# Peptides against a protein of PDB entry 5OOQ: the designs that were tried, part 195

Target 1, 227 residues: chain A of PDB entry 5OOQ
Amino acid sequence: YREDVRQVVTHPANALSFLQPGRLVEISVNGKDNYGWGAVVDFAKRINKRNPSAVYTDHESYIVNVVVNTMYIDSPVNLLKPFNPTLPEGIRPAEEGEKSICAVIPITLDSIKSIGNLRLYMPKDIRASGQKETVGKSLREVNRRFPDGIPVLDPVKNMKIEDEDFLKLMKKIDVLNTKLSSNPLTNSMRLEELYGKYSRKHDLHEDMKQLKRKISESQAVIQLDDL

## One batch from the design tools (peptide; made by RFdiffusion4, then SolubleMPNN)

Design b2_p28_3_s3 (from b2_p28_3, 8 letters changed)
Fold by OpenDDE base, seed 3:
Structure b2_p28_3_s3 (fold): chain B 227 residues (1-227), chain A 28 residues (1-28)
Amino acid sequence: as target 1 above (227 residues)
Amino acid sequence: ENFDLIVDENIEYSEEELKLIEEMNEES
């Protein structure tokens, strides 16, 4: 269920309007490299200069530049290319006991785990000496003040996602969370029923993905008609 | 150096969250 929610939230139609400079986002690259919470610098539509006809998935069609303060100190950060989400070998977060540095990394929407409700004031020139470190200090302070985690945007109340299937999904998650909190033992049999319903929801997720594709295509057509 | 959090007027924050944001901005 969490992955289904993430797919909807990080879709360009929903996420881009909340990726203003300074927006806090939780970052996981390739499902393996967890950088924690970073701050958005900017974003742009992904363009392949070598292959202009390249077609990307919706979640890979935009590049988001983010400041992180968890980059391993010996990572080859000089090899990072702006607006290239394919990270060089050796670019990784610091492990326990390793030193970290601040870096700007390009990521895809698929690498966003969560979008926070907080925004940092961002310097005008993040590439200037010392500016990334200033943002890094701010990130540390935010994490200190929110030890239980930075608050996540509400997909319905804040992001105004009104898709009927998504609302049904959110309602089911809420019911499950309420039931899981009340009786841990009934959770195993209901997990199977929920897994059975999740299997049906996987069909709903594909249907939602298709519906969002149709909505995105319709919006693209509307934008073409407005041109 | 100045730590400043931007409160988005279109986002509903809890009273606890607003208090924490205020405290962070005052200590900066």
Scores: peptide ipSAE 0.390, ipTM 0.888, DockQ to the pose 0.652; fails the geometry check
Fold by OpenDDE base, seed 4:
Structure b2_p28_3_s3 (fold): chain B 227 residues (1-227), chain A 28 residues (1-28)
Amino acid sequence: as target 1 above (227 residues)
Amino acid sequence: ENFDLIVDENIEYSEEELKLIEEMNEES
């Protein structure tokens, strides 16, 4: 259900009107590289100068430039091309323990995980020296102030998505969330039981593998001694 | 270092969110 909602929210017909400069968006590139919350610089329709007849999917038809503060410091950011969402090899977010820098990256709408309700004041020239870092500091402060996460735009109330099927989907999700919230203890206990069973099964499987390895090693040693 | 949050007129914010926005803008 979350992916279905994301697909609707990030569709150009819905998303573009909320991608003003400074809009906070949560970024996940190719479902692998999570940059966290960034700030929108601008967006443009994707144009392939080499192949003007290129047809892109709706979610890949626009390029959004975003400031992120989680870029790995040794990423080849100099190879980034404005309005080219195909990121060079090595462009990735910093992992735990790694240093990060601010960078502007071009992404597609498909790389937007969530659109926040907050908007930063964006410098007019984000590419000027120090401006990215200013935005980066702002992002850090916002994250500090919202430890539970930056509020996400409500697709219905804020984005005014009126598609009937979507509304039905949202209602279903709301009902499910209400049910989950009404019996959190029962669901948590069941989850704990399931995780407990899974953990026990995994531990048993690992123990069996280790035991088999030990048996095999012991047999190998016995064979060597009989030689 | 100017940190300013923009209140979008088209977005309904909670009172808590508005308070946080105000606090962040005042500290800047």
Scores: peptide ipSAE 0.388, ipTM 0.889, DockQ to the pose 0.730; fails the geometry check
Fold by OpenDDE base, seed 5:
Structure b2_p28_3_s3 (fold): chain B 227 residues (1-227), chain A 28 residues (1-28)
Amino acid sequence: as target 1 above (227 residues)
Amino acid sequence: ENFDLIVDENIEYSEEELKLIEEMNEES
């Protein structure tokens, strides 16, 4: 269910309006490289100059530049190419005991784990000397103040996602969370079991596919009207 | 070192969150 929610939240139709400069986002690249919370610099539609006919999925169709403060110090950051989300080998977050540095990395929407409700004031020129480090200090302070995690945008209340199928999904999640909160002893194992059982329910998966399709179709129509 | 958090008017924050944001901005 969390992944389903993430797919909807990070869809361009929903996410882009909340990716203003300074927006805090939680970053996970390729499902394995967790950079933690970073700050959005900007975003742009993904264009392949070498292959203009390249078709990207909705979640890969935009590149988001983000400042992270968890880059491994010996990562080859000089090899980073602006607006290229294919990161060079060796670009990774620092592990426990390793030193980290601040870096601007290009990511796709698919690499956003969550979108926070907090927004930093961003320097006008993030590439200027010392500016990334300033943002990095701010990120550290935010993390210090929110030890239980940075508040995440509410998809319904904040992001105004009003799709009926999505609302049904959110209600189901709420019911599950309520059941888990009422029985703390069985919480983790039962969640996995419930998620496993419900994920196997063909109806919800189909509903999500239909929802994704409807959202994609609606966006395609909007893009056609803007062309 | 300027640490400023922007409070978006279109986002509903809890009272606790607003308090924390204010505290963070005051320490900058």
Scores: peptide ipSAE 0.392, ipTM 0.890, DockQ to the pose 0.685; fails the geometry check
Fold by OpenDDE base, seed 2:
Structure b2_p28_3_s3 (fold): chain B 227 residues (1-227), chain A 28 residues (1-28)
Amino acid sequence: as target 1 above (227 residues)
Amino acid sequence: ENFDLIVDENIEYSEEELKLIEEMNEES
């Protein structure tokens, strides 16, 4: 059930509006590399320049750049490619006893374990010298102040996910607590239905975003012509 | 070093969370 909730929460139709710069997100890459809580820099639709016809799943269709402060110090961070979520070999979080550094890593939505309700002030130029470390310090302070964990966005109250099937899922989770006998089949069917609905909603959202950009660009051109 | 938390107006925070945010911002 937790994974089902995560799938819904991290779907583009729900997650993107909460991935503002500075948003804290809990990061787990490939289900094994836990970087802990990081801060969102930005996100972009995943585009394969070599294969424009490439089709990605909804959760892999966006790249989120995040600052983490848990990167292993000897990780080949110089091999990181912007907007390439396929991380080079050796890119991993520091283990216990190892030193860590701050790094910006590109991840997919599928690598988001949780979305926090907290948002850091994000420097305008995160790639400038010292800026990553500043964010890293902020992350450490937040973790210190929230020893029980950074508060997670409430999918219903905060994210306003109003899908009936999702609400039913949440109610079931609340009622049955940890002892919910997962009916995997029923949950999977509902999840597929949810994804279908969210996919349509996402398409509309992206269309609106593109339209807003076009309007903004058009207005900018008009202003230039009026100068 | 400016440590500032941005309070999201669209997010309902608990009173405790708001207090912590304020404290963190005041100490920055």
Scores: peptide ipSAE 0.387, ipTM 0.892, DockQ to the pose 0.576; fails the geometry check

Design b2_p28_3_s4 (from b2_p28_3, 9 letters changed)
Fold by OpenDDE base, seed 4:
Structure b2_p28_3_s4 (fold): chain B 227 residues (1-227), chain A 28 residues (1-28)
Amino acid sequence: as target 1 above (227 residues)
Amino acid sequence: SDHRLVVDDDLEYSKEELEIIEEVNKES
């Protein structure tokens, strides 16, 4: 269901109006290379100058240039061609322990996992020296400030997708989420949490009783010494 | 500021989100 939602959200008819400069988008290239959240520079309709008659799918018909701050430092970024979503070999996100750099990469709409409700203030000339790094710093700051994740646009409330089939899909997802939340496992976890709280209270209560007994015994001993 | 966030007037944001945005923009 999540993929179905993604397909609708990233369709040109829905996505393009939210791909203003600075729009935060979560990026996954070829379903394998996760760059995390990046910032939109611009987008353009995909034109094949060599084959003007080339037909692209809806999700591949536009190229979105995005700034990412997770590019592997040794990636051949110099081989990146603007508006060419076919990335050179070796272009990949940094893995754990590897150093990353900022880069502008061209992606298709199909490479967008999520569209955020936030936008960065984008420099007018992103290709100027230092500008990509500035955006990269901004991305890091945003990620720091939103540790639970960057807020994703609501397809219905924010994007105003009113397709009947899509709305039905969303309703189904809501029902499933409700069922999952009402799942005996969730209830059992709540019960366990409640039991844990009760157990802690009981333990504290018992500890207090024991402490009171010890205090009373100590007072009784003192009274015996004073007789 | 290098870390300025832009809020879209036509989008709905939670109070918490707006507070974070404000904080980010004040520090930028």
Scores: peptide ipSAE 0.477, ipTM 0.906, DockQ to the pose 0.529; fails the geometry check
Fold by OpenDDE base, seed 2:
Structure b2_p28_3_s4 (fold): chain B 227 residues (1-227), chain A 28 residues (1-28)
Amino acid sequence: as target 1 above (227 residues)
Amino acid sequence: SDHRLVVDDDLEYSKEELEIIEEVNKES
């Protein structure tokens, strides 16, 4: 079921509108090379200049450039070709005990494991000296602040995926999770959280609205300073 | 600050998430 959800979420019709610069995405290349959470630089429709008639699947039809901070230090990053998702041999994430560096890698939508609800403030020129490392530091800070993991976009609430079959799938997953979490304690905590959310729904909604407004106002000031 | 987080107006965030974002942005 997780893979089914991933296929829907990472489909171009759903994913592209959330791949703004700075969007945090969890990256797994070819299902084996896990780079962890990276930040989107940009994306483009995949074009094969050598074979213009090439047909790609939906999930392979776009190239997403992402900054990762987990690239193995001895990876041949100089062999990376922009907008070529076929990575050179030796391009891999650092293993435990190995040193890592920041790199921009081109990936397909199929290499996105999850899309986060957070975005980093991205520098205008990521290819400038030191900018990738700055983003790398930001990624580390975010990971530190979210020890339980970066929050993933809710496909229904956030991404507004309203396909009936998908909604049924999500409902099934929710039921299964509820059954698996049938620890009375987990259910009671969830009920308390739900009850707390319902009882404080108005207050929480107002609090969140105010907090979001404050954050947005602060962001607006920053944007003015960058002009 | 180089560590600022951007909040999307069209996305829903939890109170906890917003508090963390505010803290990150305040320190940035």
Scores: peptide ipSAE 0.518, ipTM 0.921, DockQ to the pose 0.593; fails the geometry check
Fold by OpenDDE base, seed 5:
Structure b2_p28_3_s4 (fold): chain B 227 residues (1-227), chain A 28 residues (1-28)
Amino acid sequence: as target 1 above (227 residues)
Amino acid sequence: SDHRLVVDDDLEYSKEELEIIEEVNKES
């Protein structure tokens, strides 16, 4: 079911509108190379100049450039070609005990495991000296602040995916999650949390709205200072 | 180092998430 959700979420029709610069995405290349959470630089439609008639699947039809901070230090990063998602041999995440560096890698949508609800404030020129390392530090800080994991976009509430089959899938997953949490204690806590959220829904909604406004205003001021 | 996080106006965040974001942005 997770893969089914991923296929829908990472489809261009759904994903591209959320791949703004700085968007946090969880990256897995070829199903084996897990880079963890990275930050989107940009994306472009995949064009093969050598083979203009090349047909790509929907999930391979776009290239997303992402900053990762988990690249193995001895990876041949100099061989990386912009907008070429076929990574050179030796490009891989650092394993346990290995040192890592920051790198910008081109990936396909199919290499996105999850899309986060957070975005980093991205430098204007990520290729400038030290900028990718700054983003790398930011990624580490975010991971530190969210020890339970970076929040993932809700496909329905946030991404507004309204496909009927997808909604049915999400309902099935929700039912399964509820059944797996069939511990009476978990159910009682969840009920209490649900009731608490319902009873405080108005107050929480207002508090969240105010807090979100404050954050947005602060961000707007910062953006003005950078202009 | 600028570790600021951007909150999207069209996205929903939990109170806890917003509080963490605010803290990160205040320290940056």
Scores: peptide ipSAE 0.527, ipTM 0.924, DockQ to the pose 0.617; fails the geometry check
Fold by OpenDDE base, seed 3:
Structure b2_p28_3_s4 (fold): chain B 227 residues (1-227), chain A 28 residues (1-28)
Amino acid sequence: as target 1 above (227 residues)
Amino acid sequence: SDHRLVVDDDLEYSKEELEIIEEVNKES
């Protein structure tokens, strides 16, 4: 269910209004490179100058520049191109025992795992000497103060997602979580096992599919009005 | 402060979260 919620939350129609400079976001690139929590610099609509007719999926149609403090020190950061989310080979987070540095990386919305309810003060010129390191220090301090994790935005209360199918999905998730919490023996069960036990996995999947379609349709209408 | 946290008034925060934010902003 977490991935289903993530798809809705990170859709441009919902996410962009919360990607102000300094917004904390949890970053996972290509489903394997976990950079942890970073800070948003800015974002822009993805434009391919070499192929202006290129069509991107909703989650790949915007580029978000983020400051991370977990970049592997020997990564070829000099090869990073602003607003190019296709990262050079060797760009990766530091593993345990490796040294890390601060870097600004371009990512897509699909690389956002979570959006936090906190924002850092963001310098006006992040490219100036020492500025990204200052942000890196701030990130370390925030992580120290929130050892159990940075608080995530509530999709309904904070992000004001009011889609009926989404609300239904969230309600079903809450019911499942309540049942899980009431039974200590099931605390170690995976979500798939829980869904199997309560026979609700299919219903949740269908609700998510319907929601994605409605969101896509609404976004298409907005794009037509801008033209 | 170099470590100042920006709180959005339109967002809901728990009492515990607000206490931590205040502490961070005071010490930075």
Scores: peptide ipSAE 0.417, ipTM 0.894, DockQ to the pose 0.632; fails the geometry check

Design b2_p28_4_s1 (from b2_p28_4, 9 letters changed)
Fold by OpenDDE base, seed 1:
Structure b2_p28_4_s1 (fold): chain B 227 residues (1-227), chain A 28 residues (1-28)
Amino acid sequence: as target 1 above (227 residues)
Amino acid sequence: MKVYNLFPLTEEEKKKREEELKLEKKLK
């Protein structure tokens, strides 16, 4: 269900209004390259000048430029192009023991793991010499101030996502979290299995339909367990 | 949402931020 929540939260209809300059976002590129928390520079609708008829999924239809402070120092950052989410080979976060640098990377909405309830004051010219490093220092300071993690936007309370299906999803997650807290091992496997099945279909409408179906199925299972 | 001023701001940037904050308050 966490992935389902992420899909809804990162949908353009919900996310874009919260991607102001300086907004903190947690970044995972291709589900593998975890850059940690970065700061939004700007975003734009993805336009393919070479193929104007290119159709992107909702989550790939916008590009967000973000400052990260976890870029591997030997990454070919000079090959990074603004608003080009196709990252050059070798662009990756620093591993443990490796040196990192600050960089601006273009990501899709699908690469946003979480949206923070914090915003940095961003310099006007982030591309000017030293400005990225200043943001990098600020990111380190934020992480220092929030050792338990940067607070995430509440999808309902903060983002005002009031879709009925989403609210039902959130209620189910709360119930599952409560059950997981009581019996962590058995419920975690079930959640992972549920997430593994959802990872394949990127269509939010299909995801909602499947979510409704799974909600119906899970309610049926809960009813069966309560009998 | 909490905005953190972790950067040294110029007086002009401070003024602009104050104006933006005023605008955000009007839009809410």
Scores: peptide ipSAE 0.255, ipTM 0.666, DockQ to the pose 0.090; fails the geometry check
Fold by OpenDDE base, seed 2:
Structure b2_p28_4_s1 (fold): chain B 227 residues (1-227), chain A 28 residues (1-28)
Amino acid sequence: as target 1 above (227 residues)
Amino acid sequence: MKVYNLFPLTEEEKKKREEELKLEKKLK
């Protein structure tokens, strides 16, 4: 079910309006190379100059340029081609114990694991020397401020995905999570009541996360004013 | 949507962001 949610969330009709510059996204290239959280630079519709008639799937039809701070230091980043999501061999995230660098990589929507409910302020010219490293420092700071993980956009509350089948999917996931965490529900009425309680608890938890974020934001603003 | 200004902003950008934050607070 998590993959089904991801497919809906990362569909162009839903995702593109949330891929503003500085938007945090969690990146997994080809389902294998986990770069962690990166920051969106920009996006564009995928155009194949060599084959203008090329047909891409919806999730492969756009290229998103993202800054990552987890690129392996010896990766051939000079071989990266702007707006080409087919990454050269050797482009990979750093493993444990390896040194990493900041890089801008082009990815497809299919390489987005999650979309964060957070945006960074982005430099005007990210391609200028030193700018991607500045974003990299900010990514580290965000990770420090959110040790329990960067908050993810709520598909319903934040992204306003109101598709009935999707809502049913989300309800099923919530019910399953409730069943895993609590005694099995014996009837639909108890299921709805527990769903309601779980929804309220989740709302409270989300409110607490939002409050923690507001506090963190207030602290961030204070730190920026003190810098 | 929450924007974290983790980069040095110009005074103009700070002012613009403060205005946006004030507007967002009024709309809530």
Scores: peptide ipSAE 0.027, ipTM 0.466, DockQ to the pose 0.123; fails the geometry check
Fold by OpenDDE base, seed 4:
Structure b2_p28_4_s1 (fold): chain B 227 residues (1-227), chain A 28 residues (1-28)
Amino acid sequence: as target 1 above (227 residues)
Amino acid sequence: MKVYNLFPLTEEEKKKREEELKLEKKLK
């Protein structure tokens, strides 16, 4: 059920409007590499220049550039290619006891575990020397201020996801969370119906991207939305 | 919405942030 919620929340129709520069997102690449909370730099529609006819799933159709402060220090970060979500071998988060560095990594929406209800101020040129480290310091400060965890966007209250099937899903999760027995009910058919509704909003979200990029260049404060 | 400054902002950055917040309110 949590994965079903994640699929809806991270769908372009819902997620893109909340991926402003500095937005905190929790990152898990391929369900294996947990980078923790990072900050959104920007996002773009995924375009394969080598194969223009490439069709991506909705969750793989956008590339999100994020700053993480948990990159393993000996990772080959110089091999990272902008807007290429296929990460080179050896790119991984630092394990316990290992040193980490700040890096900008391109991820898909499918690599977002959660979207935070906080935004950081982002430097104008994140690729300039020392700017990633500044964001890294801000991420550490956020973690210090929120020892119980960074607040996550509420899909209904904050993201305004009002689809009836989604609301039913949320209610089921609430009931299951109160019960010791979490039976994973994957209703794949309902997810497809939800995706169909969200895909119709895709064009609107693309138009909003240009506006959001302009808004993004100005962030200097952590913003907490009232829950 | 609570806003927390993590580092000192210039007056220009503050103004820009205020404009962003106004725009975000209009888009909601």
Scores: peptide ipSAE 0.023, ipTM 0.473, DockQ to the pose 0.025; fails the geometry check
Fold by OpenDDE base, seed 5:
Structure b2_p28_4_s1 (fold): chain B 227 residues (1-227), chain A 28 residues (1-28)
Amino acid sequence: as target 1 above (227 residues)
Amino acid sequence: MKVYNLFPLTEEEKKKREEELKLEKKLK
């Protein structure tokens, strides 16, 4: 069920309005490389210059640049290409006992595990010397201040995901989580069906989603002005 | 949505951010 919620939350129609600069996101690349919480730099629609006819899934159709502070120190970060989510060989998180550095990595929406209900102040030029490290220090401080975990956006209360099928899914998850404090495995198959239905309905509600995005973006800008 | 400044920004940094936000609003 958590994966199915993740699929809905990270769908472009829902996620993009919450990927403002400085937004905290929890990152897992290819289901194996856990970078932990990073900070969003920017995002763009994925364009394949080599194959303009390439069709991407919804979750692969956008690239998000994020600052992470968990990059393995000997990773070939100089080979990273902005807005190219195909990471070079050797790009990985530091393991236990290894030293880490700050880096900007391009990820797909599918690599987002969670979207945090927190934003950092982002330097104007994150690529300037020392700026990534500043964000890295901020990330460490956030983790220190939230030892029980960084607060995650509530899909309903914060993200205003009001899709009926999703609400039903959330209710089922809540009931199951209340019940499945005992057994997590049984709930995965039904969520894929719900996601499939949601994806089909999503195309019909594109206008509504665009409106919600505009509203969310406007609210985000207002909040930034209050800083 | 709360933006947390974990480190105090200098007045210059605040001003730069305000200018950036104003520019972003004009470009939207």
Scores: peptide ipSAE 0.023, ipTM 0.504, DockQ to the pose 0.096; fails the geometry check

